# Designs tried in a protein design run: peptides against a protein of PDB entry 5A53. Part 45

Target 1, 230 residues: chain A of PDB entry 5A53
Amino acid sequence: LVENVKQALFIPGQSCNKNLHDIMVDLSALKKPDMKRFNRKNDIHPFEDMSPLEFFSEKNDCSLMVLMTSSKKRKNNMTFIRTFGYKIYDMIELMVADNFKLLSDFKKLTFTVGLKPMFTFQGAAFDTHPVYKQIKSLFLDFFRGESTDLQDVAGLQHVISMTIQGDFQDGEPLPNVLFRVYKLKSYKSDQGGKRLPRIELVEIGPRLDFKIGRIHTPSPDMVTEAHKKP

## One batch from the design tools (peptide)

Design b1_p22_2 (made by RFdiffusion4)
Fold by OpenDDE base, seed 2:
Structure b1_p22_2 (fold): chain B 230 residues (1-230), chain A 22 residues (1-22)
Amino acid sequence: as target 1 above (230 residues)
Amino acid sequence: YHVEQKDFDSIGGTVTYLELHP
């Protein structure tokens, strides 16, 4: 079964500002061609009423959504939403720290649209902690792209890196997630007759540090249905 | 760098992704 690539919808909220718009543009560029953006602001409050998002999911045939909002309490807030059967599965607020970098802040490298990324997840909590497992699952859903065979590794040009910023204990605030994007650069090393290809990672942006906000989790029944293999 | 194929739970079932290791 060729799993269809999940489509994403980027939605500017009523409080969307220039910085969030720019972040939205750059992050959504990594999701091309499987991305739609609204040009108009929408007054959506997903933790108060989820029904508008379910409507947009169905109308646009998008199982992934990102709502861009900003307030004093939740500055530069990207609410990531996933749907299953056009119903809300989960939501997570990821607030972008002020130290963000846009694609324009990095050296312009030729990027091929639609290439499948590799991933790196740094931090044991990505496999054990429910919130970081949700984040890992979410970003895999967003960016894994088409199912390609390992033989297409020669075409793999970029890496999405996610890092948990430091250790934490139970009851402590959850550390930020550091989002980074790298391009793989292969160098032919002519050293000593053995051409070992040297691979270097070059950061290409955007650079985003995510503070974790509010979370909506699916019911146990929804989890069971969503994890059924078709 | 080493590339590994890994599985992870997602909506629609287990998904396969490529993970880069240093």
Scores: peptide ipSAE 0.491, ipTM 0.937, DockQ to the pose 0.676
Fold by OpenDDE base, seed 3:
Structure b1_p22_2 (fold): chain B 230 residues (1-230), chain A 22 residues (1-22)
Amino acid sequence: as target 1 above (230 residues)
Amino acid sequence: YHVEQKDFDSIGGTVTYLELHP
């Protein structure tokens, strides 16, 4: 069973502003063609009532959702939601820092829509810490695309990079996650000997620094059910 | 750069992704 590519729904909340809208457009471009966007604002408060999100998941056949909200306490907040069987599996608030850059801030490079990305995760906590493990899993679910054989690696054009910003100790606030997107450029090295193609990474955007907010985690029973292979 | 195929636990079961190493 080739697992169908997970579909994403981007939802502007009632407090969605122009900056969040622009961020939504640019981030969702990485999910094309497997993405829908609402044009109207929706008054949704997922940490108070999750039922509207479950309704949207089912109605739109989307197992991934992003709610765009902004307040004084939670500025530029992207709530990432995953569902299983159209029920909420997990949620995480990721607030975009003010130093963000849009695709328009980078040199336009020819980008083929729908190509599968490679990933890089910088920070040991992505494998050990529950919150960063959730973030890793979430972004893999969002952007991994179709299952491709290693033979298709030659066609891979971009890398999604996630970095934990600095070290942290127990009891300290969780460091931000730095989201970066790069295009792979192959250059022919004319300098002597083995013509190993030099691969360079060129940032293409968007550039987002995520501050971690509120989290909803699944029950142990839901984890067990969600990870069962059909 | 080295590309490694890695497994991860996803909703719907274990899937693979490509990880780039410098």
Scores: peptide ipSAE 0.503, ipTM 0.936, DockQ to the pose 0.708
Fold by OpenDDE base, seed 4:
Structure b1_p22_2 (fold): chain B 230 residues (1-230), chain A 22 residues (1-22)
Amino acid sequence: as target 1 above (230 residues)
Amino acid sequence: YHVEQKDFDSIGGTVTYLELHP
């Protein structure tokens, strides 16, 4: 079953600012061609009423959504939403820290649109802690692209890296997630005998540090239905 | 660098992704 690539919809909220708009443009570029953007601001409060997002999911045939909002309490907030059957599956607020870098801040390395990324996840909590498991699952759903055979690895050009910023204990505030994008550069090593190509990672942007905000989790029944293999 | 194919459970069922190891 060739699973269709999940489509994403980027939605400016009423409080969307220039910085969030720029972040939206750059992050959504990684999702091309499987991305739509609204040009108009929409007054949506997903933790108060999810119905507008469900409507947009169905109307645009998008199972992934990102709502861009900013307030004093939740500055540069990207609410990531997934739907199942056009119903809200989960939501997570990821607030972008002020130290962000745009694609324009990096050397213009062209990446081919539609290339499947590789991933790296740094931090044990991505496999053990419910919130970081959700984040891992979310970003895989957003950016994994088409299913490729291992034979197509030679065409892979970029890596999405996610890192948990430091260790934490139970009951402590959850550390930020560091989002980085790298391009793979292969250098021919002229060093004698074993021509093992040296691979280097070059950061290409955007650079985003995500502070974790509010979360909505699916019901156990919805989890069961959503994970059923067709 | 080593690339591994990994499985994960997500909406729509189990899918694969490529993980890069240094």
Scores: peptide ipSAE 0.505, ipTM 0.936, DockQ to the pose 0.733
Fold by OpenDDE base, seed 5:
Structure b1_p22_2 (fold): chain B 230 residues (1-230), chain A 22 residues (1-22)
Amino acid sequence: as target 1 above (230 residues)
Amino acid sequence: YHVEQKDFDSIGGTVTYLELHP
């Protein structure tokens, strides 16, 4: 079953500023061609009323949404939303730290739009902790692209890296998630007649450190329905 | 670097992704 690539909608909130707009443009560029962006600000408060997002999901046929808002309490906030059957499945606030880098801050490299990324997840909590499991799931849903057979590995150009910033104990604030994007560069090493390709990772941006905010989780019944294999 | 194919339970069913290991 070729699962249809999940479509994403990027929504500027009422409090969207220039920095958030620039972040939105750069992050959404990684989701091309499976991305839509609104050009107008929308007054949406997803943790107060989810109905406008369900409406946008249905009207735009997008199961992924990102709302861009900024306030004193939630600066540079990207609310990531997933829907199932155009109903809210889950939401997570990921606030971008002030140390972010845009694509323009990196050396421009040739990149083919629409290529499937590889992933790397650094931190055991991505497999054990509910919040980091949700983040892993979300970013896989967001960026995995089309189902490709292992035979097409030779065409893979970039890696999405997610790292939990340090260790943490129960009851401590959840560490940030470091989002990085790398291009694979293959070098022919002439070491002793064996051409072993050396692979190097070159950061291409954007660079985002995500602080975890509010979370909405699905009901157990919704989880069961959403994870049913067709 | 080693590339592995991994399975993941997602919305809509189990999907595969490529994971890069150092």
Scores: peptide ipSAE 0.507, ipTM 0.936, DockQ to the pose 0.718

Design b1_p22_2_s1 (made by RFdiffusion4, then SolubleMPNN; from b1_p22_2, 11 letters changed)
Fold by OpenDDE base, seed 5:
Structure b1_p22_2_s1 (fold): chain B 230 residues (1-230), chain A 22 residues (1-22)
Amino acid sequence: as target 1 above (230 residues)
Amino acid sequence: ARFEQVDVESIGGTETALIFIP
């Protein structure tokens, strides 16, 4: 079963600023070619009315959406939305902390469009805590691309690392998720007979620390339907 | 600098990679 690559739509909200725009450009580069972007700002409030997002999902054939908004309460907010059958499946607000770094802040490395990233998740909560499970699921779904059996491992040049920033207890504020992107450099060290494949990770950006905001979770029925393989 | 064995999730499943962390 060739799972169709999920298309992403990036939507600048009315409060979208230059920083969010730059972040959007850099993050969406990892989703190329399976990314669309609106040039115009749209006044969308997804936690008040989801209908505009469902409309955009259907009209653009995008099951992934990212709404870019900023306010005093929710600065540099990226609302990640997934749809199923063009209906809202889940949503999560991820606010980018001010310490972000753009691709321009790193050494420009050749980026091949369409390379599938590998993922690393650091923190037990990614497997146990419902919010972090949703984040893990979202980012895997967002960037996995086509499930081709021909995983030319040689084509996997990027690693997306997601780390929960520290330990937390129940009832405490959820730690940030540290988003990092690395390029894999394989050095064939010709030095002496033991060809240990040395894989070096070089950070290429963007560097984003996500503060978790509001969440919309799918109904159990939608979960069941979305996991039904056709 | 250390080598860490990291499980990387690929489309084909979880693969073990040796990552050099400087």
Scores: peptide ipSAE 0.023, ipTM 0.502, DockQ to the pose 0.113
Fold by OpenDDE base, seed 4:
Structure b1_p22_2_s1 (fold): chain B 230 residues (1-230), chain A 22 residues (1-22)
Amino acid sequence: as target 1 above (230 residues)
Amino acid sequence: ARFEQVDVESIGGTETALIFIP
């Protein structure tokens, strides 16, 4: 089953600002070619009314959405939404910390569009804690692209790294998730007449530290339906 | 590879969006 690549729709909310717009542009660049972006602000409050997002999902044939909003309480907020059958499956607020870096802050490196990123997840909670499991699942769904059976390792140009910032106990605030993007750079090192290929990771941006906000979890029925392989 | 402007459905009707074409 070639899973169809999930299309993403980026939506500026009414409170979208320049910083969020720039972040949206840079993050959406990683989702090319499977990305649409609205040019106008839309007044959407997904935790109050999800109907506009379901409408957008259906009308634009997008199972992934990102709503860009900002308030005093939820600054630089990226609400990631997944739909199943054009109905809301899950949502998570990820607020970008002020220390973010844009692609323009990094050395421009050429990369081929359409190559699949490799993912790395640092932190045991990505496998055990429900919120971090959702984040892991979301980002894999968002950026994995077409499932080709061909692990064309030759096609791996990017590494998306997600790190939980520190340890935490039950009842403590959830640590931020550090989002980093690297390019694989191959160097020919002539050491002692043997060319050893050296691979280095070069950060290319964007650099985002995500503070976790509100979450909407799918109904048990939707989980069951979404896990039914066609 | 280019960005292309296309019409997409939005609240209140159709708007122009940017899509990427490889």
Scores: peptide ipSAE 0.015, ipTM 0.351, DockQ to the pose 0.027
Fold by OpenDDE base, seed 2:
Structure b1_p22_2_s1 (fold): chain B 230 residues (1-230), chain A 22 residues (1-22)
Amino acid sequence: as target 1 above (230 residues)
Amino acid sequence: ARFEQVDVESIGGTETALIFIP
């Protein structure tokens, strides 16, 4: 079953600023060719009314959406939305910290458009804590390209790394998630007649530290329906 | 700067990769 590649729609909200626009451009570049972007600002408040996002999901045939907003309370906020059957499945606010780096801040390394990234997750909470499980699921779903049966590991050019910033206890504020993108460089090391493949990772950007905001979780019924393979 | 061996999820499943942590 070739799962259709999920299309992403990037939406600038009414409060979208230059920094968010630049972040949107860079993050959406990693989703090419499976990305659409609106040029006009849209006044959308997904935690108050989800209907405009469901409308955009259907009209653009996008099951992934990212809403770019900024306020005093939620600065540099990227709301990630997933839909199932053009209905809201889940949402999460990820606020980008001010220490972000754009692709222009790194050495321009050519990457092949459309290659699937590898993922790495650092922190036990990605497998145990509901919020971090949702983040893991979201990013895997978001950047998981075409399910080609081609195990062309040789074609894998980049790694997305997500790290939970420190330990936390129950009832404490959730640590930030550190988003990093690396390009794989394969070197043949000739050490003592054994050519060991040496893989070096070079950071290519963007570099984003995500503060976790509001979350919408799917209903148990929607979880059941979304897991039904057709 | 260190290389860490990490399990990465790829299309083919879980693979071992070396991650450079600056």
Scores: peptide ipSAE 0.025, ipTM 0.453, DockQ to the pose 0.099
Fold by OpenDDE base, seed 1:
Structure b1_p22_2_s1 (fold): chain B 230 residues (1-230), chain A 22 residues (1-22)
Amino acid sequence: as target 1 above (230 residues)
Amino acid sequence: ARFEQVDVESIGGTETALIFIP
């Protein structure tokens, strides 16, 4: 079953600023060619009214959306939305910390558009904690490209690393998720006549530290429906 | 800053990669 690559729609909210725009441009570049961006600001408040997002999902045939907003309480907020059947499946607010780095801050390493990233998740909570499980699922779903059987290993040039920033206990604020993007550089190591491929990872950006905000979890019915469709 | 061996989830399965953790 060739899973159709999920299309992403990037939406600047009314409060979208230059920094968020730049972040949007850089993050969306990783989703090319399976990405659309709006140039106009849209006044959308997804936790108040989800109907505009469902409308955009259907009209643009995008099951992934990212709303860019910024306020005093929710600075540099990226609301990630997934739809199923053009209905809201889940949402999560991920606020970009001020220490972000853009692609321009890194040495211009040309990345090949359309190569599937590998993912690494650091932190046990990605497998156990419901919020981090949702984040893991979201990012895998977001950047999962076309499953082409044959080209996968040789074509993997990028690694997306997601790290939970420290340990936490129940009742503590959820640690940030550190988003990092690396390019794989294969070096032929001449160690002892066996050319073992040495892989070096070079950070290419963007560098984003995500603070977790509000979450909308799918209804049990939608979970059941989403799992029934292969 | 350290290099860590990390399991990387790929479409083809889990691969081991060396990641630079700052």
Scores: peptide ipSAE 0.024, ipTM 0.521, DockQ to the pose 0.095

Design b1_p22_2_s2 (made by RFdiffusion4, then SolubleMPNN; from b1_p22_2, 10 letters changed)
Fold by OpenDDE base, seed 1:
Formats: structure tokens, sequence, C-alpha cells
Structure b1_p22_2_s2 (fold): chain B 230 residues (1-230), chain A 22 residues (1-22)
């Protein structure tokens, strides 16, 4: 069963600023060709009323959405939404810290559109803590692309790295998630007459440190339905 | 569907906003 590639819709909220717009453009570029963007701002408050997002999910045939909002309390906020059957499955607010870097801040490297990223997750909490498990699941769903059975290693162009910034205990604020994107560069090293393929990772951006905000978890019924493979 | 909203910006508590979708 070739699972259809999940389509993403990027939505500027009413409070979307220039920096957040630039972040949206760069992050959405990694989702090409499976991405749509709205050009106009939409007054959507997903934690107050989810109905507009469900409408947009259905109308645009997008099971992934990202709402771009910014306030004093929630600066550079990217609300990631997943739908199942065009109903809200889960939501998470990820606020981009001010130390972000855009693609333009890195040495221009051409990337081929549509190549699947490799993922690396650093931090035990990605497998144990419910919030970080949701983040891991979300980003895997967001960037997994088309399930090609051909693990053509030659098709591996980039690595998405997600790192939990430090350890935390129960009751402590959840550490940020460090989002990094690397391009694989193959160099032919002529060391010693044997051309050993050397692979180097080069950061290409964007560089985003995500502060975790509000979370909506799926109902047990929706989890059961979403896991029911037909 | 019980919307369990966890607000981590709330200093000192999980504000579970039950959003009743009517």
Amino acid sequence: as target 1 above (230 residues)
Amino acid sequence: ASVEQVDFDAIGGVETALIFIP
C-alpha cells in the first residue's frame, strides 16, 4: 500500500510578522512539492475554535497544517496541526527562538526537491515522554514523503536532526527542541590511491530552536481509528 | 472528542482547556 504523501498547508495567522513569514517560507521549502501556502492572513485561534482548520484541511486536502502566529506571550509561534478524516487529531505549539537562522544565512546549497530526509533524534525523551513522542511522530509524518521501497541510498540528500536541549526532571519546563538540517556531501578522497567515499554533513538551514507551548492530544477513539489500517 | 489542551506556558499548572466542540 503506497501511503499517499501527506500534504501540508501553511497558514499565516492575523499576527504573522515578517520574521515568522520568512521562517514559514524556508520551512515550507523543505516540504516541497507537497506543500500549499496561503498568502493572506487568516484570523484563526485553534485552541479556541478548531472548525476553521478542519474546514481548511478538507477544502485543501491537507492532513498537515502549520498556523503562523506571534504575540508577546507566544512569539514566533508555529502551531502544527494533524488531521485524520479532516478532523483535528493533534496540535502542538512550537515557538521559534530569536536565534533562528534562515536558508539565506547559510552557504547556498542546491537541494533536489522531493528527496526523503533522514532523521536523527537525540534525547531519550523522544521515546519515553508523551510530548516528545508527539513531536517525533509529527516531524516524521511531516517530512517522511513518499514511501519508496527503494532505499536508494543515492536518494539521501539531507538529514533532519532534532535534539532535546538538555536533561529535565518531572515538574521542570520542557527543554527546547533544536531543529537542524544538514546536506550530505560526498567527497572523493584521494587518500592513499583508494577513493574512499567520504560523506560530510553540511548545515543548510533553517536553524530553529523550538520552545514547546500548548498541546492538544488525540482522543483515545481517534488514536484507535488512526491506527486501524483499513 | 475530549480536547485535552496542555498549556505549558502556565507557570504552575496544566490548564486542561476542555474545548467542547459542540
Scores: peptide ipSAE 0.000, ipTM 0.310, DockQ to the pose 0.020
Fold by OpenDDE base, seed 2:
Structure b1_p22_2_s2 (fold): chain B 230 residues (1-230), chain A 22 residues (1-22)
Amino acid sequence: as target 1 above (230 residues)
Amino acid sequence: ASVEQVDFDAIGGVETALIFIP
């Protein structure tokens, strides 16, 4: 069963600013062609009322949403939402630190739209800690695109790297997640008749350091339903 | 630096490449 590519909807909230708009544009460019963006601000508060997001999920046929908001308490906040059957499955607030870099801050490289990224995750907590497991699952789900047969490895263009910033103990604040995007460059080295491919990674942006905010986790029943293969 | 092993069989004759992420 080829799962249909999950579509993403990017929504500027009422408090969306220029920086968040620019981040939204750049992050959504990595999701092309499987993305929609709203141009108008929408007054949505997902941790108070989820109904507007469920409405937008259904009306736009998008199972992924990103709400862009900013306040004194939650500056540069990207709320990532997943839906199942157009109902909220999970939500996570990821606040972008002020040291962010846009695509314009990097050397412009030609890229093909719609190529799937590889992923790398640095930090044991991505496999053990429930919050980081949710983040890993979210980003894999967000950028995985069409289920490719192994044949599309030839189409590897970029790597998304996610790193937990340092160690932490129980009861400590959760470290930031460092989001980085690299383009794969293959060089044919004609050394001595053996074509040894040299591969280099070049950062292409955006560069985002995510501070973890509020989380909504799915009910056990929704987890069971979402894992039921049709 | 994290190292990810990538299968390059599909890219034209290299079975395995290591990607170093700084």
Scores: peptide ipSAE 0.000, ipTM 0.351, DockQ to the pose 0.065
Fold by OpenDDE base, seed 5:
Formats: C-alpha cells, sequence, structure tokens
Structure b1_p22_2_s2 (fold): chain B 230 residues (1-230), chain A 22 residues (1-22)
C-alpha cells in the first residue's frame, strides 16, 4: 500500500513574529511540494481549543500542522500537530532557541524539491522515552515523503539529523533536540581504478535547537485506530 | 541498513559527517 504523502499546513499564530516567519519559510521549504501555508495570522490556542485545528485539517486535507506562536514563556514556539481522520492525534510544542540559523546563513546549495530525506536520530531516548519517541515519530511522519523504494540512492539528497542534547535522568528537564539538515555530496574518487563513492555531508540549514514544551498524547483508542490503517 | 553513527565532531568546524556507504 503506497501511503499517500502527508500534507503539512503551516499556520502563523497571532503572535507570529519575523523570526518565526523566517523559520517557518525555511522549515517548510523542506516539505515542498507537500506543504501549504497560511499568509494570515490566526488566533489559535491548541491546548485550550483544538477544534479550529481539526477544522483546518479537514478543510485543507492536511494531517500535519505547524502553528507558529511566540510569547515570553514560549518564545519561537512551533506547535506540531498530527491529525487522524481530521481529529487531533497528538501535539507537541517545540520552541526554537535564539541560536537558530536560517538557510541564508549557509552556503547556498541547489537541491531538488520533493526528494525524501534520510534521518538520523542520536540518543537512546528516541527509542525508549515517550516524549522523544513522539518527536521521532512526528519528524519521520512529517518528512517521510513518498514511500519510494530506497533503490535509487541517487534520489537521496538530504539528511535530517536529530540529536538529544546530552544525557538526562528521570525527573530532570528534557534536553533540547538539535535539528540539523545536511546535503549529501557524492564525489567519485578515482583512486586506483575502483571508484569508491565518497559521500560528504554539508550542513545546509536551517539549524534549530528545539526546547520541548507542552505535549498532547493520543488516546489509546486513536493509537489503535492509527495502527490499523495499513 | 544500519545507519552507522556518523561522528560529526571529528571534522574541524563544519559539521561534516562522512557517511561511508559500503
Amino acid sequence: as target 1 above (230 residues)
Amino acid sequence: ASVEQVDFDAIGGVETALIFIP
């Protein structure tokens, strides 16, 4: 079953600022062509009322949404929302730290739009801790693109790296997730008649350090339903 | 395919990871 590529909707919140807008533009560029953006600010408070997001999910046929808001408590906040059957499945606030870098901060590299990124996850908690498991699942869902048979390595241009910033113990504040994007550069080195493919990863941006905020976890029933879809 | 952990720190300032695909 070829799973249809999940469409993403980027929503500027009422408190969306220039930095968030720029981050939104750069992050959404990685989701092209499977991305929509609202040009107008929308007054949405997803942890108070989810119904507007469900409406937007249905209206735009987008199972992925990103709400861009900023406040003193939640500066540069990207709320990532997933829907199932146009109902809220899960939500997570990921606040971008002030040390972010935009695509303009890196050497401009040409990339083909619509290529599936590779993923790397660094940190055991991505497989064991429920919050980091949700983050891993979210980003895989967000950028997975078309289920192309991995046979065409030539079609792989990007690596998305997600790293948990340091170790933590139970009850400690959750470390940030370091989001990095690299472009694969393949060099054919002619060393001694065997062309060994040399692959270099070059950071292309954006560079985002995500602080974890509020989370909405899926209901057990929705988890069961979501896993039943082939 | 096991994604071998690319040590990004090893190359001197640009987070350049060399992925050797065998």
Scores: peptide ipSAE 0.013, ipTM 0.409, DockQ to the pose 0.042
Fold by OpenDDE base, seed 4:
Structure b1_p22_2_s2 (fold): chain B 230 residues (1-230), chain A 22 residues (1-22)
Amino acid sequence: as target 1 above (230 residues)
Amino acid sequence: ASVEQVDFDAIGGVETALIFIP
């Protein structure tokens, strides 16, 4: 089953500011061509009323949404939403820390749009803790792109790295997730006639440190339905 | 008013939609 590429809709909330807009532009660039953006602010409060998001999911045929909001309590907040059958499946607030870097802060590198990223996840909690499992699942789902059987290694230009910032115990605040994007750069090393390919990772941005906020988890019934292979 | 049609304007290879929530 070739799963259709999930389309993403980026939505400026009413409280969307310039920084969030810039972050939205840069992050959404990684989702091209499978991305739509709204230019107008929308007054959406997803943890109060999810109906507008379900409406947008259906009208735009997008199973992924990102709502950009900012408040004193939730500064630079990216609410990631997934839908199933145009109904809310899950939501997670990821607040971007002030130390973010935009694509403009990095050396502009030529890259082909639409190539599939590789993923790296650093931290055992990505496989054990429910919140980090959701984050891992979300980002894999968000950026996986077309499931082409073409293991065209030539298509592997980008690495998305997600790192849990430090260790934590049960009951402690959840550490931030460090989002980094790298480009693979191949160098021919002229060492002694044997050209060993040297691969370097070059950070290309954006650089985002995500603070975890509110979470909506799917109902057990929706999980069962979403896991039912047609 | 159900916004029936999403006008997508492709700016810089990005589809932009204007949807009014009624």
Scores: peptide ipSAE 0.017, ipTM 0.422, DockQ to the pose 0.019; fails the geometry check

